Peptides against a protein of PDB entry 3HUF. Designs and how they scored, part 26

Target 1, 320 residues: chain A of PDB entry 3HUF
Amino acid sequence: MWIIEAEGDILKGKSRILFPGTYIVGRNVSDDSSHIQVISKSISKRHARFTILTPSEKDYFTGGPCEFEVKDLDTKFGTKVNEKVVGQNGDSYKEKDLKIQLGKCPFTINAYWRSMCIQFDNPEMLSQWASNLNLLGIPTGLRDSDATTHFVMNRQAGSSITVGTMYAFLKKTVIIDDSYLQYLSTVKESVIEDASLMPDALECFKNIIKNNDQFPSSPEDCINSLEGFSCAMLNTSSESHHLLELLGLRISTFMSLGDIDKELISKTDFVVLNNAVYDSEKISFPEGIFCLTIEQLWKIIIERNSRELISKEIERLKYA

## One batch from the design tools (peptide; made by RFdiffusion4, then SolubleMPNN)

Design b1_p10_6_s4 (from b1_p10_6, 4 letters changed)
Fold by OpenDDE base, seed 5:
Structure b1_p10_6_s4 (fold): chain B 320 residues (1-320), chain A 10 residues (1-10)
Amino acid sequence: as target 1 above (320 residues)
Amino acid sequence: SIPEPLTEAP
């Protein structure tokens, strides 16, 4: 989200979140959802228009800012952004830091981008929340992104943890639920006067993970916990591959169970299968190899003695 | 009040 601050009390010592929308900036406007009052005699009554666009799909993948448009409202001394005069028709900015100078004011408005990108595990939840979150200047999507800061877990009562949620946890993404999204939807009015009222998502969700038996105590307990083991993986999601890499596994990929030859078995400690293949092929697993699902592997890696548990299961099936 | 996360802090 965009946050604005300023020196010299021209913003009354307050920081403000700017959501997507249009703002008239000037000395003789009242602070509201579409106006920013700036306290200086050197600033015009109506000085500039700020327009913040909703996030693009590109912004979700890059963690880049919502486009920030600045137009001078035909003022005597103009407007500058990053020491450059704003053009007659206005200019658009994608820099994460904007130093906005209104006329001859010795104090600048400093706009900075605080990155927040929310990945969803469920398409239906994305469809429900994306519009509201985009109106907060928060990029949203389903696909993995290096810019992802938050991940919405699909909480259906009695559902197992998804691979997406497992990967988000190991990637140290803040795992959130619908309650946080509900809260974000209510904050829009309260943060107009004080940007510090924006909830620290890290503080809210540290408690969700710590008390959930479906998660390890920390990502650090699981990262590289299976270093030195080798697995083979059927062509699964990219998230499944990245999850196994974060566990420190050497990964071989195969296209079908028929590609599992004696050579692959000799070099592989276990085979990771998706649930559908695991359930359909339980009777036809290659002899002398340990086959499991990612969800079964996750249950093992949550345990403090995960390496010993994996070793025992490999031994049990190699000698069975 | 910050809404309590759905999991009460103990």
Scores: peptide ipSAE 0.041, ipTM 0.460, DockQ to the pose 0.011
Fold by OpenDDE base, seed 3:
Structure b1_p10_6_s4 (fold): chain B 320 residues (1-320), chain A 10 residues (1-10)
Amino acid sequence: as target 1 above (320 residues)
Amino acid sequence: SIPEPLTEAP
């Protein structure tokens, strides 16, 4: 989200969130959802127009800001952004930090981008929430992104944790649910005039996962916990591959169980399958191979003795 | 009440 601050008292000492939308900036406007009052005799009654665009798909992958358009409203001394005069038709900015000078005002409006990018586990939840979140200036998507700050866990009662949620946890992404998204939607009006009222999931909240039996105590307990083991991965997602890499596994990727010869079996500790393949192919598993799903592996990795559990299971099946 | 995130922020 865009936050604006200013030196001195020109913004009345307040920080303000600029959600996607259009703002008239000037001395003789009243603060509301479409106006920013700036208290200076050096500023025109109506000085500039700020337009914040909704997030692009690119912004989701880069963590870049919503496009910030500035137009001078034909003022005597113009408007500058980052010491450059705004063009007559207006200019658009993608920099994360903007120093906006209105006319000859000695104080600048400082706009900075607070990164928040929300990944969704499923397309249904994205479809439900994306519009509302984009109107908050929050990029949203389904695919993995290095810019992702938050991950929406699907809380279907009785559902197993998804690979996406597991991977988000190991990446130290803030895991949230629909209740948090609902809260974000409700605060929009209250934070217009006071950016400090925006809930910061990054600073303010206890890890409720510490008491959740579906998660390890920390990502650090799992990262590289399976170092030295090797697996074959069959018919899994790219997220599954990245998850297994974060566990410290050596990974070989195969298209079918038939691609695993005796030589590969000898070098592989276990085989990771997706649920559909695991359930369909249970009868066709090669002898002497420990086959499991990502969800079964996750249940093992949650245990403090995960290495010992995996070792015992490998031994049991190699010598059975 | 503000809903708590499931994980601590990094």
Scores: peptide ipSAE 0.041, ipTM 0.519, DockQ to the pose 0.013
Fold by OpenDDE base, seed 1:
Structure b1_p10_6_s4 (fold): chain B 320 residues (1-320), chain A 10 residues (1-10)
Amino acid sequence: as target 1 above (320 residues)
Amino acid sequence: SIPEPLTEAP
């Protein structure tokens, strides 16, 4: 999201979030969803127009800012951004930091980009929330991205956590639910004059994980916890591969269960399957191979003795 | 109340 602040009380000492939209900036406007009052005698009554675009798909993957357009409203002394005069037709900016000078005002408006990117695990939830979140200047998507700051957990009653949720946890992404998204949708008007009213997900963390039996105590307890073991998996998802890599596993990939030859078996401690393949192929598993689902693996890695549990299961099947 | 995130920040 874009945040503006200024020195010399020209913004009344307040920080303001700028959501996607158009703002008239000037001395003789009232602060609202489309106007920014700036308190200086050197600023025109209506001085500039700021236009913030909704996030692009590229912004979701890069964590880049929403495009920030500045236009001078034919003022006597013009507008500058980063010490450059704004062109007659307006200019557009993708820099994360903007120093906006209105006319001869000695104080600048400082605009800075606060990165927030929300990944969804469920396409139906993305379809429901994407428009509203994009109108907050928050990029959204389904695919893994290094720019993601938050991950929406799908809470289905009695369901195991998804691979996406497991991976988000190990990546130290902030895991949120629909209640947080609902809260974000309500703050849009309240944060116009006070950017500090934007909910910081980070402050709320302390109490839920400690009592959730579906999560390990920390990502650090799981990262490299399976170092020295080797697994094989179907080349189906990048997230599953990255999850297993974060566990410290050596990974072999195969395209079909028919590609599991004696050589692959000899180099592999266990085979990781998705639920659909595990359930369909359970009768056809090669003898002497430990096959498990990612969800079954997750149940083992949340245990304090995960290495011992896996070792014991591998041994049991080698001697069966 | 601000909804609590499900996981701790690092």
Scores: peptide ipSAE 0.042, ipTM 0.571, DockQ to the pose 0.012; fails the geometry check
Fold by OpenDDE base, seed 4:
Structure b1_p10_6_s4 (fold): chain B 320 residues (1-320), chain A 10 residues (1-10)
Amino acid sequence: as target 1 above (320 residues)
Amino acid sequence: SIPEPLTEAP
């Protein structure tokens, strides 16, 4: 999201979130969803127009800002952004930091991009929330992104967490639910005059994972926890591969259980399957190999003695 | 009430 602050109390000592939309900036406007009052004698009554675009798909992958357009409203002394005079037709900016000078005002408006990119676990929730979040200037998507700051877990009562949620946890992404998204939707009007009223995932929120039996105590408890073990990964997602890598596993990738020969069995501690393959192939599993799903592996990883549990299960099946 | 995140931010 774009946040503006200013020197010399020209914004009344307040920071403000700028959502996608158009703002008239000037001395003689009233603060609202489309106006920014700037208190200076050196600023025109109506001085500039700020236009913030909705996020693009590219912004979701890059963590780039919503495009920020600045137009001078035919003022005597113009407008500058990052020491450059704004052109007659306006200019557009993709920099994360904008120093906006209105006319001869000695104080600048500082606009900065607070990166917030929300990944969704499922397309249904994305479809429900994307429009509203985009109107907050928040990029949204389903695919993994290095720019992802938040991950929306789908809370289905009694279901295991998804691979996406597991991976988001190990990546140290902030895991949120629909209740947080609902709260974000309510603050839009309140943050016009005070950007501090935006729910900060850092300050507003207790870590409920510490009390959730579906999660380990920390990502650090899981990262490299299975170092020294080897697995064969069969017909799993890219996220499943990355998850297993973060666990410190040596991974061999295969397309069929038929690719698992005696040599591979001798070098592999266990086989990781997706649910569909596990359910279909459970009768035809190779003898002497431990086969499990990601969800079954995750249940073992949550346990404090995960290495011992896995070792015991490997031993049980090698000697059966 | 402000909802609680499932994880602490890094």
Scores: peptide ipSAE 0.040, ipTM 0.518, DockQ to the pose 0.013

Design b1_p10_7_s1 (from b1_p10_7, 5 letters changed)
Fold by OpenDDE base, seed 2:
Order: C-alpha cells, then structure tokens, then sequence
Structure b1_p10_7_s1 (fold): chain B 320 residues (1-320), chain A 10 residues (1-10)
C-alpha cells in the first residue's frame, strides 16, 4: 500500500494510507476519501491530483507498487516528483519512494510503498476476496511468488493443513485466515487519518499457530530437520518438491510406481506419495521401502524428535 | 517580502 507522510507539519503530523483512487491535493480541501489537505501558504488551494491504480498481475510477482500518477492542476509554481517537474499531461511513477514538492513549499510529501502481496490456497477464496483486496492496493494470486508476504489458510474444521499451507509456513510467509481478511475489509475508512490503525497480521499469525497443533513453534524447527535422508517422490506438484527441499531431503523424482526399481530403493530411505496414489496403490507398494503421504510426513517433522521418529519407521519397514 | 508572494493567489 502507499503511505504518505511529510515534514514541517504540512500533513498535521499524520501518516495516511492512499488506496487505489483519485485524490485532490491542496491547501483548501478537506481530508476525506478523495482529498488530501496540505497546510502551507506556498501551496495552491487545489494544487495537484494523485491517482493510484489498482495492482497489476506483475505487481503480485515483483512486489512492485501500484502505479502512482501525479498531475499539476495548472499551478503558478508547478509540482515536482524526485526533483523533476511533472509534465503538462501528468506523469506516472513506479518507484517505491517519491518525494513530492508542491510549488515552493520547503517541505516535501514523502510517499513510500509498503509491500503486501497475498497468496491464496484455493481459487474459491481468491474469487471471494481478490476484488476487495485489489481496492486496498493489495496484489493477490494463487501461484507461489517470491514477493508473497501473506498466505490465506482456509480453516475447515477437522481437516489437515494443505501442502500449500505447510510450504507457506516453512518459507516464512505470514499465515492469515478469513477473520483477518474480514478485518482488513472494514479498516478502509478508519485508516484515512491514521495509517497505524492497520491490523497486525503477525498477531493473527501467532494466534493461528498457538491454537493449531498441526504447526511447529517456528519454521526453523523444521527447516533442514531431515538433512542426510533421501526420498523419492511422484512428480505431481512443485510445492511438494519445494517443501521436501526445505526439509533438507535429497529428492529423486519418478513418474509412476512402476519406475521404482531396486536401484532407487537402495538409495532411498522412503517414498512420498499424494493421498490419491497412496490410497489406490497401497496394495502394490514395493517391498522393503517405507511409503508415506506428505501429511503423514508432516506429522513426524513437527515433533521435536522427528529424526528419531523417521529412523524408527524406516527400520520397522526394512525388517517387516 | 510578504509571505503572500509565495502563495498561489487562486
């Protein structure tokens, strides 16, 4: 989201969030959803127009800012952004930091981008929330992105957490739920005058982890916890592969259970399967190898003695 | 120099 602040009390010492939309900026406007009052004798009554666009798909993958357009409203002394005079038709900016000078005012408006990109675990929740979040200037998507800051977990009572949720946790993404999204939808009006009133996603995350026994205390408890072990995985999802890599596993991939030969078995401690293959093919598992699901593996790795637990299970099936 | 010379008169 865009945040503005200024020196010299020209913004009354307040930080303000600018959501996607259009703002008239000047000395003789009243602060509301479409106006920004700036207090200086050197500023015109109506000095500039700011227009913030909704996020693009590219912004979701890069964590880049919503496009910021500035137009001077035919003022005597013009408007500058980053020491450059704004052109007659206005200019658009994609920099994360903007120094906006209105006329001869000795103080600048400082605009800065706070990155927030929300990944969703399922298409249904994305479809429900994307429009509202985009109107807050928050990029949204389903696919993994290095720019993702938050991950929406779907809380279904009594279900195991998904592989997407497991991976989001291990990559240190802040996990949030629908309750946090509901709260975000209500703050749009309250944060106009005070950007500090944004809800704390980290508090929501701490509450999710504390109240769900399916999470370890930290990602660091699980990262590289299985270093030195080797697994084979059916090539079904990229997220599953990345999850197993974060556990420190050496991974071999195969396309079918028929590709699991004696050579692969000799180099592999266990085989990781999806639930569908595990349930359908359990009668056809190769002899002398431990097969488990990602969810079964997750239940082991969240324990403090995960290495001992996995070793005991490997040994049990080697001699069965 | 009156502060008014720096103001936009509109």
Amino acid sequence: as target 1 above (320 residues)
Amino acid sequence: VEDNELADPE
Scores: peptide ipSAE 0.035, ipTM 0.705, DockQ to the pose 0.421
Fold by OpenDDE base, seed 1:
Parts: structure tokens; sequence; C-alpha cells
Structure b1_p10_7_s1 (fold): chain B 320 residues (1-320), chain A 10 residues (1-10)
């Protein structure tokens, strides 16, 4: 989201979130959803127009800001952004930091991009929330992104957490739920005057972790916890692969159980399968190898003695 | 320079 602050109390000492939309900026406007009052004698009554676009799909992957358009409203002394005069037709900016000078005002409006990029685990939830979040200037998507700051877990009552949720947790992404999304929607009007009223997602995350026994206390409890072990994985999910990498596993990939030869068995401690293959092919598992699902692996990983537990399971099945 | 001269008169 875009946040503006200013020196010299020209914004009354407050920070403001700018959601996608159009704002008239000037000395003689009243603060509302479409106006930004600036308090300086050097600023015109109606000085500039700020227009913030909704996020692009590219912004979801890059963590780039919503496009920020600045137009001077035919003022005597013009408008500058980053020491450059705004063109007569306005200019658009994709920089994360904008120093906006209105006329000869000695103080600048500082606009900065606070990265918030929300990944969804579930397409139905994305469909429900994407429009509202985009109107907050929050990029949204389903695919993993290095720009992802928040992850919306699918809360099915009594279900195991998904691989996406497990991976988001290990990546130290802030896991949130629908309650947080609802809260974001409710604060939209209140944060106009005070950007500090933006809800802390980290508190939501802490509450999720505390109230769900499927999470360890910290990602650090799981990261590299299986260092030195080797697995083979059915090549069905990139997230699954990345999850296993974060556990410190050496990973071999295969396309079918038939690809599991004696060589692979000799260098592999266990095989990770998706639920569908695990359930359908359970009778056809190679002898002398431990096969499990990611969800079964996760149940081991969240335990304090995960290395001992996995070793015992490997031994149990090698001699069975 | 009086601050008022730095603003648009309109």
Amino acid sequence: as target 1 above (320 residues)
Amino acid sequence: VEDNELADPE
C-alpha cells in the first residue's frame, strides 16, 4: 500500500494510506477519501492530482507498487517528483519512494510503498477477496511468489493444513485467515487519517499458530530439521519440492513408483507421495523403503524429536 | 518573500 508522510507538519503530523483512487491535493481541500489537505502557504488551493492505480498481476510477482500518477493542476510553480518537474500531462511512477514537492513548499510529501502481497491457498477464497484487496492496493494471487508477504490459509474445520500452508509457514510468510481479511476491509475508512491504525497481521499470525496444534512454535524448529536425510518425491508439486528443501532434505524426483529402482532405494531414506498416489498404490510400494505423504511427514516434523521419529519409522519399515 | 506570494492567487 502507498503511505504518505510529510515534513514540517504539512500533513498535520500524520501518515495516511493512499488506496487506489484519485486524490486532489491542495491547501484548500478537506481530507476525505478523494482529497488530501496540505497545510502550507506555498501550496495552491488545488495543487496536484494523485491517482493510484489498482495492482497489476506483475505487481503480485515483483512486489512492485501500484502505479502512482501525479498531475500538476496548472499551478504557478508546478509539482516535482524526485526533483524532476512533473510533465504537463502528468507523469506515472513505479518507484517505491517518491519525494513530492508542491510548488515552492520547503517541505515534501514523502510517499513510500509498504509491501503487502497476499497469496491465497484456495481459488474460491481468492475469488471472494481479490476485488476488495485490489481496491486496497494489495496484489493477490494463487501461485507462490517471492514477493508474497501474507498467506491466506484455507480453514476447513478439522482438516489438515495444506502443503501451501506448510510451505508458507516455513518461508516465514505471515499466515492470515478470513478474519484478518475482514478486518482489513473494515479499517479502510479509519486509516485515511492515521496509517498506524492498519491492523497488525503478525498478531493474527501469532494467534493462528497458538490456536492450531498443526503448527510448530517457529519455522526455525523445522527449517533444516532433516538435514542429512535423503528423500525421493513424486514430481507433482513445486511447493512440495520447496518444502522438502527447506527441511534440509536431499531430494530425488521420480514420475512413477516404477521409477524407484534399487539405486534410488540405496540412497533414499524415504519416499514422499501425494495422498492420491499413496492411497491408490499402497499395495505396490517397493519393499525396503518407507513411503509417506507430506501430511504424514509434517506430523513428524512438528514434533521436537522429529529426527528420532523419522529414523524409527525408516528402521521399522526397512525390517518389516 | 511572503509565503502567500508562493501560492497561486486562485
Scores: peptide ipSAE 0.045, ipTM 0.738, DockQ to the pose 0.483
Fold by OpenDDE base, seed 3:
Structure b1_p10_7_s1 (fold): chain B 320 residues (1-320), chain A 10 residues (1-10)
Amino acid sequence: as target 1 above (320 residues)
Amino acid sequence: VEDNELADPE
């Protein structure tokens, strides 16, 4: 989200969130969803127009800001952004930090981008929420991105957490739910006067983790917890691979269960399968190897004695 | 647009 602040009390000592939309900036406007009052004698009654675009798909992957357009409203002394005069037709900016000078005002409006980028676990929830979140200047998507700050957990009561949720947890993404999205959608008007009223996602995250026994106390409890073990994985998803890497596993990949030869078995402590393969092919599993799903592995990983539990399962099946 | 040419007091 874009946040503006300024020195010299020209913004009344307040920070403000700017959501996607158009703002008239000037001395003789009243603060609302489309106006920013700036208190200076050097500023025109209507000085500039700020236009913040909705996020692009690229912004989801880069964590880049919503495009910020500035137009001078035919003022005598113009408008500058980052010491450069705004062109007659206006200019667009993708920098994360903007110093906006209105005319000869000695104080600048400082605009800075606070990154918030929400990954969704399923396309249905993305379809439901994307429009509302984009109107808040929040990029949204389904794919993993290094720019993701938040992950939406699907609330299915009594269901196991998904691989996406597991991976989001281990990569230290703030896990949120539909209740947080609903709350976030309501704050748009309240944060006009005070940017500090933005809801803290960390409180939502803490509550999710505390109330769900499928989460360990911290990501650090699971990261590298299986260091020294080796697994073989059916090459079905990149997220599954990255999850297993974060556990500290050495990973061998195979394309079919038929590729699991004696050599692979000799070098592998266990085989990780997706649910579909596990359920359909459980009768054809290689002898003398522990096969499990990622969800079954996760149930072991969240235990304090995960290494001992896995070791016991490996031993039990290797000598059966 | 009417510009105020007055400098803000520093």
Scores: peptide ipSAE 0.030, ipTM 0.716, DockQ to the pose 0.227; fails the geometry check
Fold by OpenDDE base, seed 4:
Structure b1_p10_7_s1 (fold): chain B 320 residues (1-320), chain A 10 residues (1-10)
Amino acid sequence: as target 1 above (320 residues)
Amino acid sequence: VEDNELADPE
């Protein structure tokens, strides 16, 4: 999201979130959803127009800012952005930091992009929330992105967390739920005067972790927890592979259970399968190898003695 | 510099 701050109390000492939309900026406007009052004698009554575009799909993957357009409103002294005079027709900016100088005002408006990209685990929830979040200047998507800052888990009571949720947790993404999104939808008007009224996603995350026994206390408890072990996985999802890498596993890939030969078994401590293959092929598992699902592995790795537990399961099947 | 020199008269 775009946040503006300013020196010399020209924004009344307040930080403001700018959502996608158009703002008239000047001395003689009243703060509302389309106006930014700037208190300086050096600033025109109506000085500039700021236009923030909705996020693009590209912004979700890059963590780039919503496009910020600045137009001078034919003022005597013009407008500058990053020490450059704004062109007569206005200019558009994709920089994460903008120093906006209105006329000869000795103080600048500092606009900065706070990266917030929300990944959804569930397409139905994305469909429900994407439009509203985009109107907040928040890029949204389903696919994994290095720019992802937040991950929406679906609260299904009694269901295991998904691989996507597990991976999001291990990569230190802030896990949020629908309650946070609901709260986020209410703040649009209140943050006009005070950007600090933006709900803290980290508080939501802490509450999720505290109230759900399927999470360890921290990602650090699980990251590299299985260092030195080797697994083989069915070549399914990239997220599953990255999850296993974050556990510190050496990973071999195979395409079918029939590809699990004696050589692979000799180098592999256990085999990770998806639920569908595990359930369908349970009778056909190779002898002498421990096969488990990611969800079963997750139940082991969240335990304090995960290495002992996994070793016990490996040994149990070597002698079976 | 007096505030008036910096003021936009409009």
Scores: peptide ipSAE 0.035, ipTM 0.705, DockQ to the pose 0.478

Design b1_p10_7_s2 (from b1_p10_7, 5 letters changed)
Fold by OpenDDE base, seed 5:
Structure b1_p10_7_s2 (fold): chain B 320 residues (1-320), chain A 10 residues (1-10)
Amino acid sequence: as target 1 above (320 residues)
Amino acid sequence: TKDDVDADPE
């Protein structure tokens, strides 16, 4: 989201969040959802128009800012952004840091982009929340992104956490729930005057971890916990592969259970399967190899003695 | 009335 602050008390010493929308900026406007009062005699009554666009799909993958348009309102001394005069028709900016100078005012408005990109595990939840979050200047999506800062966990009562949630946790993404999204929807008006009133997602995350026994105390407890072990996996999802890689596993990929030959078995400690393949193929598992689901692996990984548990299960099946 | 956007000449 965009945050503005300014030197010389021209914004009354307050930081303000700018959501997507249009703002008239000037000396003789009242602060509201569409106006930004700037206190300086060197600033016109109605000086500039700021227009912040809703996030693009590209912004979700890059963590780039919502497009920031600046138009001068035919002022005598104009408007500058990053020392460049704004053109007659206005200019659009994709820089994460904007120094906005209104006329001859010696103090600049500093606009900076705070990255927040929310990944959803569930397409139905994305469909429910995407419009509201986009109106907050928050890009949303389903696919993994290096720009992802937050992950919405799907709370199905009594279900195990998904592979997406496991991976988001190990990637150190802040896991949030629908309660946090609901809270974000209510604060839109209260944060106009003070950007510090934005709710801390880390508090929501801490509460999720504390109240769910399916999470370890930290990602560091699981990252590289299986270093030195080798697994084979069905080439089904990139997310599952990345999850196993974060555990420190050496990974071999196969396309079918029939591709698991004696050579692969000799180099592999265990096979990781998705639930569908595990349930359908239980009878046809290769002899002398330990097969498990990602969810079964996760239940072992969250234990402090995960390496000993895996070793014991591998040995049990080699001698059966 | 041109709303003199620039009304106060400092």
Scores: peptide ipSAE 0.031, ipTM 0.694, DockQ to the pose 0.110
Fold by OpenDDE base, seed 2:
Structure b1_p10_7_s2 (fold): chain B 320 residues (1-320), chain A 10 residues (1-10)
Amino acid sequence: as target 1 above (320 residues)
Amino acid sequence: TKDDVDADPE
């Protein structure tokens, strides 16, 4: 989201969020959803127009800002952004930091981008929330992105957490739920005057982790916890592969259970399967190898003695 | 007038 602040009390000492939309900026306007009052004798009554665009798909992957358009309203002394005069037709900016100078005012409006990119675990939740979040200047998507700051967990009561949720946790993404999204949708009016009133996603995250026994206390408890072990995985999802890598596992991939030969078994401590293959093929598992699901593996890795638990299960099946 | 929109003279 874009946040503006200014020196010399020209913004009354307040920080303001600029959501996607158009704002008239000047000395003789009243602060509302489409106007920004700036208090200086050196500023025109109606000085500039700011236009914040909705996020692009590219912004979701890069964590880049919503496009910021500035137009001077034919003022005597013009408008500058980053010491450059704004052109007659206006200019568009994609920098994360903008110093906006209105006329001869000795104080600048400082605009800065606070990165927030929300990944969704399922397409239904994305379809429900994407429009509202985009109107807050928040990029949204389904795919993993290095720019992702938040991950929406689908709370189904009594369901196991998904592989996407497990991976989001281990990569230190802030996990949130629908309750946080609901709260975030209500703040649009209250944060116009005070940007500090944005809800704390970290408090939501702490509450999710505290109230769900399917999470470890921290990602650091699980990262590289299985270093020195090797697994084979059915080539089904990239998220599953990345999850196993974050556990410190050496990973071999195979396309079918028929590809699990004696050579692969000799190099592998256990085989990771998806639920569908595990349930359908449990009678035809290769002899002498430990097979488990990602969800079964997760239940082991969240324990403090995960390495000992895995070792015991491997030994149990080698001698059975 | 255009002057009504512009900044006050310093």
Scores: peptide ipSAE 0.030, ipTM 0.703, DockQ to the pose 0.159
Fold by OpenDDE base, seed 1:
Parts: structure tokens; C-alpha cells; sequence
Structure b1_p10_7_s2 (fold): chain B 320 residues (1-320), chain A 10 residues (1-10)
């Protein structure tokens, strides 16, 4: 989201969130959803127009800002952004930091991009929330992204957490739920005057961890917890691969159970399968190798004695 | 008016 601050008292000492939309900026406007009052004698009554676009799909992957358009409203002394005069038709900016000078005002409006990018675990929740979140200037998507700051967990009562949720947790993404999304939707008006009123997602995340026994106390309890072990993974998802990497596993990939030869078995402590293959192919599992699902592995790794537990399971099946 | 767009004279 875009946040504006200013030097001196020209913004009354307040930080303001700018959501996607159009704002008239000037000395003789009243602060509302479409106006930004700036207090200086050197600023025109109606000085500039700021237009913030909704996030692009590219912004989800890059963590880039919503496009920020600045137009001078034919003022005597013009408008500058980053010491450059704004063109007659306006200019558009994709920089994360904008120093906006209105006329001869000795104080600048500082606009900065606060990164917030929300990944969803399922397409149904994305479809429900994407429009509203985009109107807050929040990029949204389904695929893993290095720009992802928040992850929406799918709450199915009594179900195991998904691989996406497991991976989001281990990569230290803030896991949130529908309650947080609802809260974000309600603050739109209150944050006009005070950007500090933006809800803290970390509190939501702490509550999720506290109230769900499927989470360890911290990602650090699981990261590299299986260092020194080797697995073979059925090629199912990139998230599954990245999850196993974060556990410190050496990973071999295969496309079918038929690809599991004696050489692979000799180098592998266990095989990771998706649920469908695990359930359908139980009879066809290679002898002398421990096969499990990601969900079964997760139940082991969240325990404090995960290394001892997995070693016992490996031994049990080598001697069976 | 144009005058509404101009800054106060310094």
C-alpha cells in the first residue's frame, strides 16, 4: 500500500494510506477519500491530482508498487517528483519512494510503498476476496511468490493443513485467515487520517498458531530439522519440493513408483508421495523403503523429537 | 477560476 508522510506540519503530522483511486491535493480541500489537504502558503488551493492504480498481476510477483500517477493542476510553480518536474499531461511512477514537491513548498510529501502481497491457498477464497483487496492496493494470487508477505489459510474444520500452508509457515510468511481479511475491509475509512490504524497481521498469526495444534511453536523448530536425511519425492508441486528443502532434506525427484530402482533406494531414507498415489499404490510400494505423504511427514516434523521419530519409522520398515 | 489553482503570493 502507498503511505504518505510529510516534513513539517503540512500533513498535520499524520501518515495516511492512499488506496487505489484519485485524490485532489491542495491547500483548500478537505481530507476525505478523494482529497488530501496540504497546509502551506506555497501550495495552490488545488495543486495536484494523485491517481493510484489497482495492482497488476506483475506486482504480485515482484512486490512492486501500484502505479502512482501525478498531475499538476496547471499551477504557477508546478509539481516535482524526485526533483523532476512533472510533465504537462502528468507522469506515472513505479518507484517505491516518491519525494513530491508542490510548487515552492520547502517541505516535501514523501510517498513510500509498504509491501503487502497476499497469497491464497485456494481459488475460491481468492475469487471471493481479490477484488476488495485490489481496491486496497494489495496484490493477490495463488502461486508462490518471493514477494508474498501474507498467506490466507483455508479453514476447513477438522482437515489437515495444506502443503501451501505448511510451506508458508516455514518460509516465515504471515499466515492469516478470513477474519483478518474482513478486518482489512473495514479499516478503509479509519486509516485515512492515521495509517497506524492498519491492523497487525502478526496478532492474527499468533492466534492461528496458538489455537491450532498442527503448527509448531516457530518455523525455526522445523527448518533444517531433517538435515542429513535423504528423500525421494513424487513430482507433485513446487511447494512440496521447497517445503522439503526447508527441512534440510536432500531430494531426488521421480515421476512414478516404477522409477524407484535399487540405486534410488540405496540413497534414500524415505519416499514422499501425494495422497492419491499413496492411497492407490499402497500394494505397489517398493520393499525396504518407508513411504509417506507430506501430511504424515508434517505430523512427524512438528514434534520436538522429529529426528528420532523418523529414524524409528525408517528402521521399522527396513526390518519388516 | 485560474486564481483557485494559484498558490498564495509569497
Amino acid sequence: as target 1 above (320 residues)
Amino acid sequence: TKDDVDADPE
Scores: peptide ipSAE 0.030, ipTM 0.705, DockQ to the pose 0.154
Fold by OpenDDE base, seed 4:
Parts: C-alpha cells; sequence; structure tokens
Structure b1_p10_7_s2 (fold): chain B 320 residues (1-320), chain A 10 residues (1-10)
C-alpha cells in the first residue's frame, strides 16, 4: 500500500494510506476519498493530482508498488518528485519511495510503499477477495512469490493444513484468514486520516497459530529440524520440495517408486510421497524404507522431539 | 472565475 507522511505538519501530523484512485492535492480541499488537504501557504489551492493505479500481475511477483502518477495542476511553482520537476502532462513513478515537493513548500510529502502482497492457497477465496484487495492496492495471486508477505489460509474446520500453508509458515509469511480479509474491507474510510488504523495482521497470525495445534510455536522450531536426514521425494510439488529443503533435508527427486533401488535405500532415511501416490502405492512400497506423506511428516516435525520420532519410525521399518 | 489555483504569494 502507498502511505504518505509529511514534515512540518502539512499533513496535520498524520499518515495516510492512499488506495488506488485519484486524489486532488492542495491547500483548499477537504480530506476525503479523493482529496488530500495539505496545509501550507506555499501550496496552491488545488496543486497536484495523484493517481494510484491498481496493482498489476507483475507487482504480485516483484512486490513492486502500484504505479503512482503525479500531475501538476498548472501551478505557478510546479511540483517535483525526487527532486525532478513533474512534466506538463504528468509523470508516472514505480519507485518505492517518493519525495513530493509541492511548489516552494519547504516540507515534502513522503510517499512510501509498504509491501503487502497476499498469496491465496485456495482459488475460490482468491476469486472472492482479489477485486476488493486490488482496490486496496494489494496484489494477489495463487502462485508462490518471493514478494509474498501474507498468506491466506483456508479455514476448513477439522481439515489438515495444506502444503502451501506449511510452506508459507516456514517462509515466515504472515498467515491470515478470512476474518482478517473481512476486517481489511472495512478500513477504507477510517484510514484516510490515520494509517495506523490499518488492522494488525500479526495479531491475526498469532491468534491463528495459538488456536491451531497443527502449527508449531515458531518457524524456527522446524527450520533445519531434520538436518542430517536424507529423503527421496516422489511426485511432489515444487512447494513440497522447498518445504523439505527448509526442514534441512537432503533431497533426491524421483519419478516413481520403481526408481528406488537398493543403493538409494541404503542412503535414504525415508521417502516422501504425495497423498495420491501414498494411497495408491501403499501395497507396493519398497521393503526396508519408511514412506510417508508431507502431512504425516508435518505431524512429526511439529513435535518437540521430531528427530527422535522420525528416527524411531525409520528404525521400525528397517527391521520389518 | 478560475479559482486562483496558485499558492498565496509569501
Amino acid sequence: as target 1 above (320 residues)
Amino acid sequence: TKDDVDADPE
């Protein structure tokens, strides 16, 4: 989201979130969803127009800002952005930090991009929320992104957390739910004059973790918790691979259970399967190797004695 | 009247 702040009380000492939209900026406007009052004698009654575009798909992957357009409204002293005079037709900016100088005002409006990029685990939830979140200047998507700051967990009562949720947690992404998204949808008017009224996603996250026994206390409890173990990974997603890497596992990737020879069994502690392969192939598992799903592995790794638990399971099957 | 868009002269 774009946030503006200013020196010299020209924004009344308040920070403001700028959602996608058009704003008239000037001395003689009233703060609302389309106007930004700036209090200085050196600023024109209607000085500039700010236009913030909705996020692009590229912004979801890069964590780039919504495009920020600035147009001077034919003022005597013009407008500058990052010490450069705004062109007569306006200029567009993709920088995450903008110093906006209105005329000869000695104080600048500082616009900064607070990165908020929401990944969804569920396509139905994305379809439900994407439009509203984009209107908040929040890029959204389904695919893993290095720019992801928040991850929407689908709350199905009594369901296991998904691999996507597990991975998001280990990546230290702030996990949020539909309740947080609902709260976000209500803040548009309240944050006009006070950006601090933006709901705290970390509070939501803490509540999710506290109330769900499927989460460890922290990602740090699980990251590298299985260091020194080796696994073979069969027919798993890229997210599953990255999840296993974050556990500190040495990973060998195979296409089928038939690729697991005696040499590999001697070097591999366990085999990780997706649910479909586990359920279909459970009768044909190689002898002397521990096979489990990501969800079964997750149930082990969230325990304080995960290394002991997994060692016991490995030993149990080596002698079976 | 074009409302005087310009800043007040200091």
Scores: peptide ipSAE 0.033, ipTM 0.701, DockQ to the pose 0.141

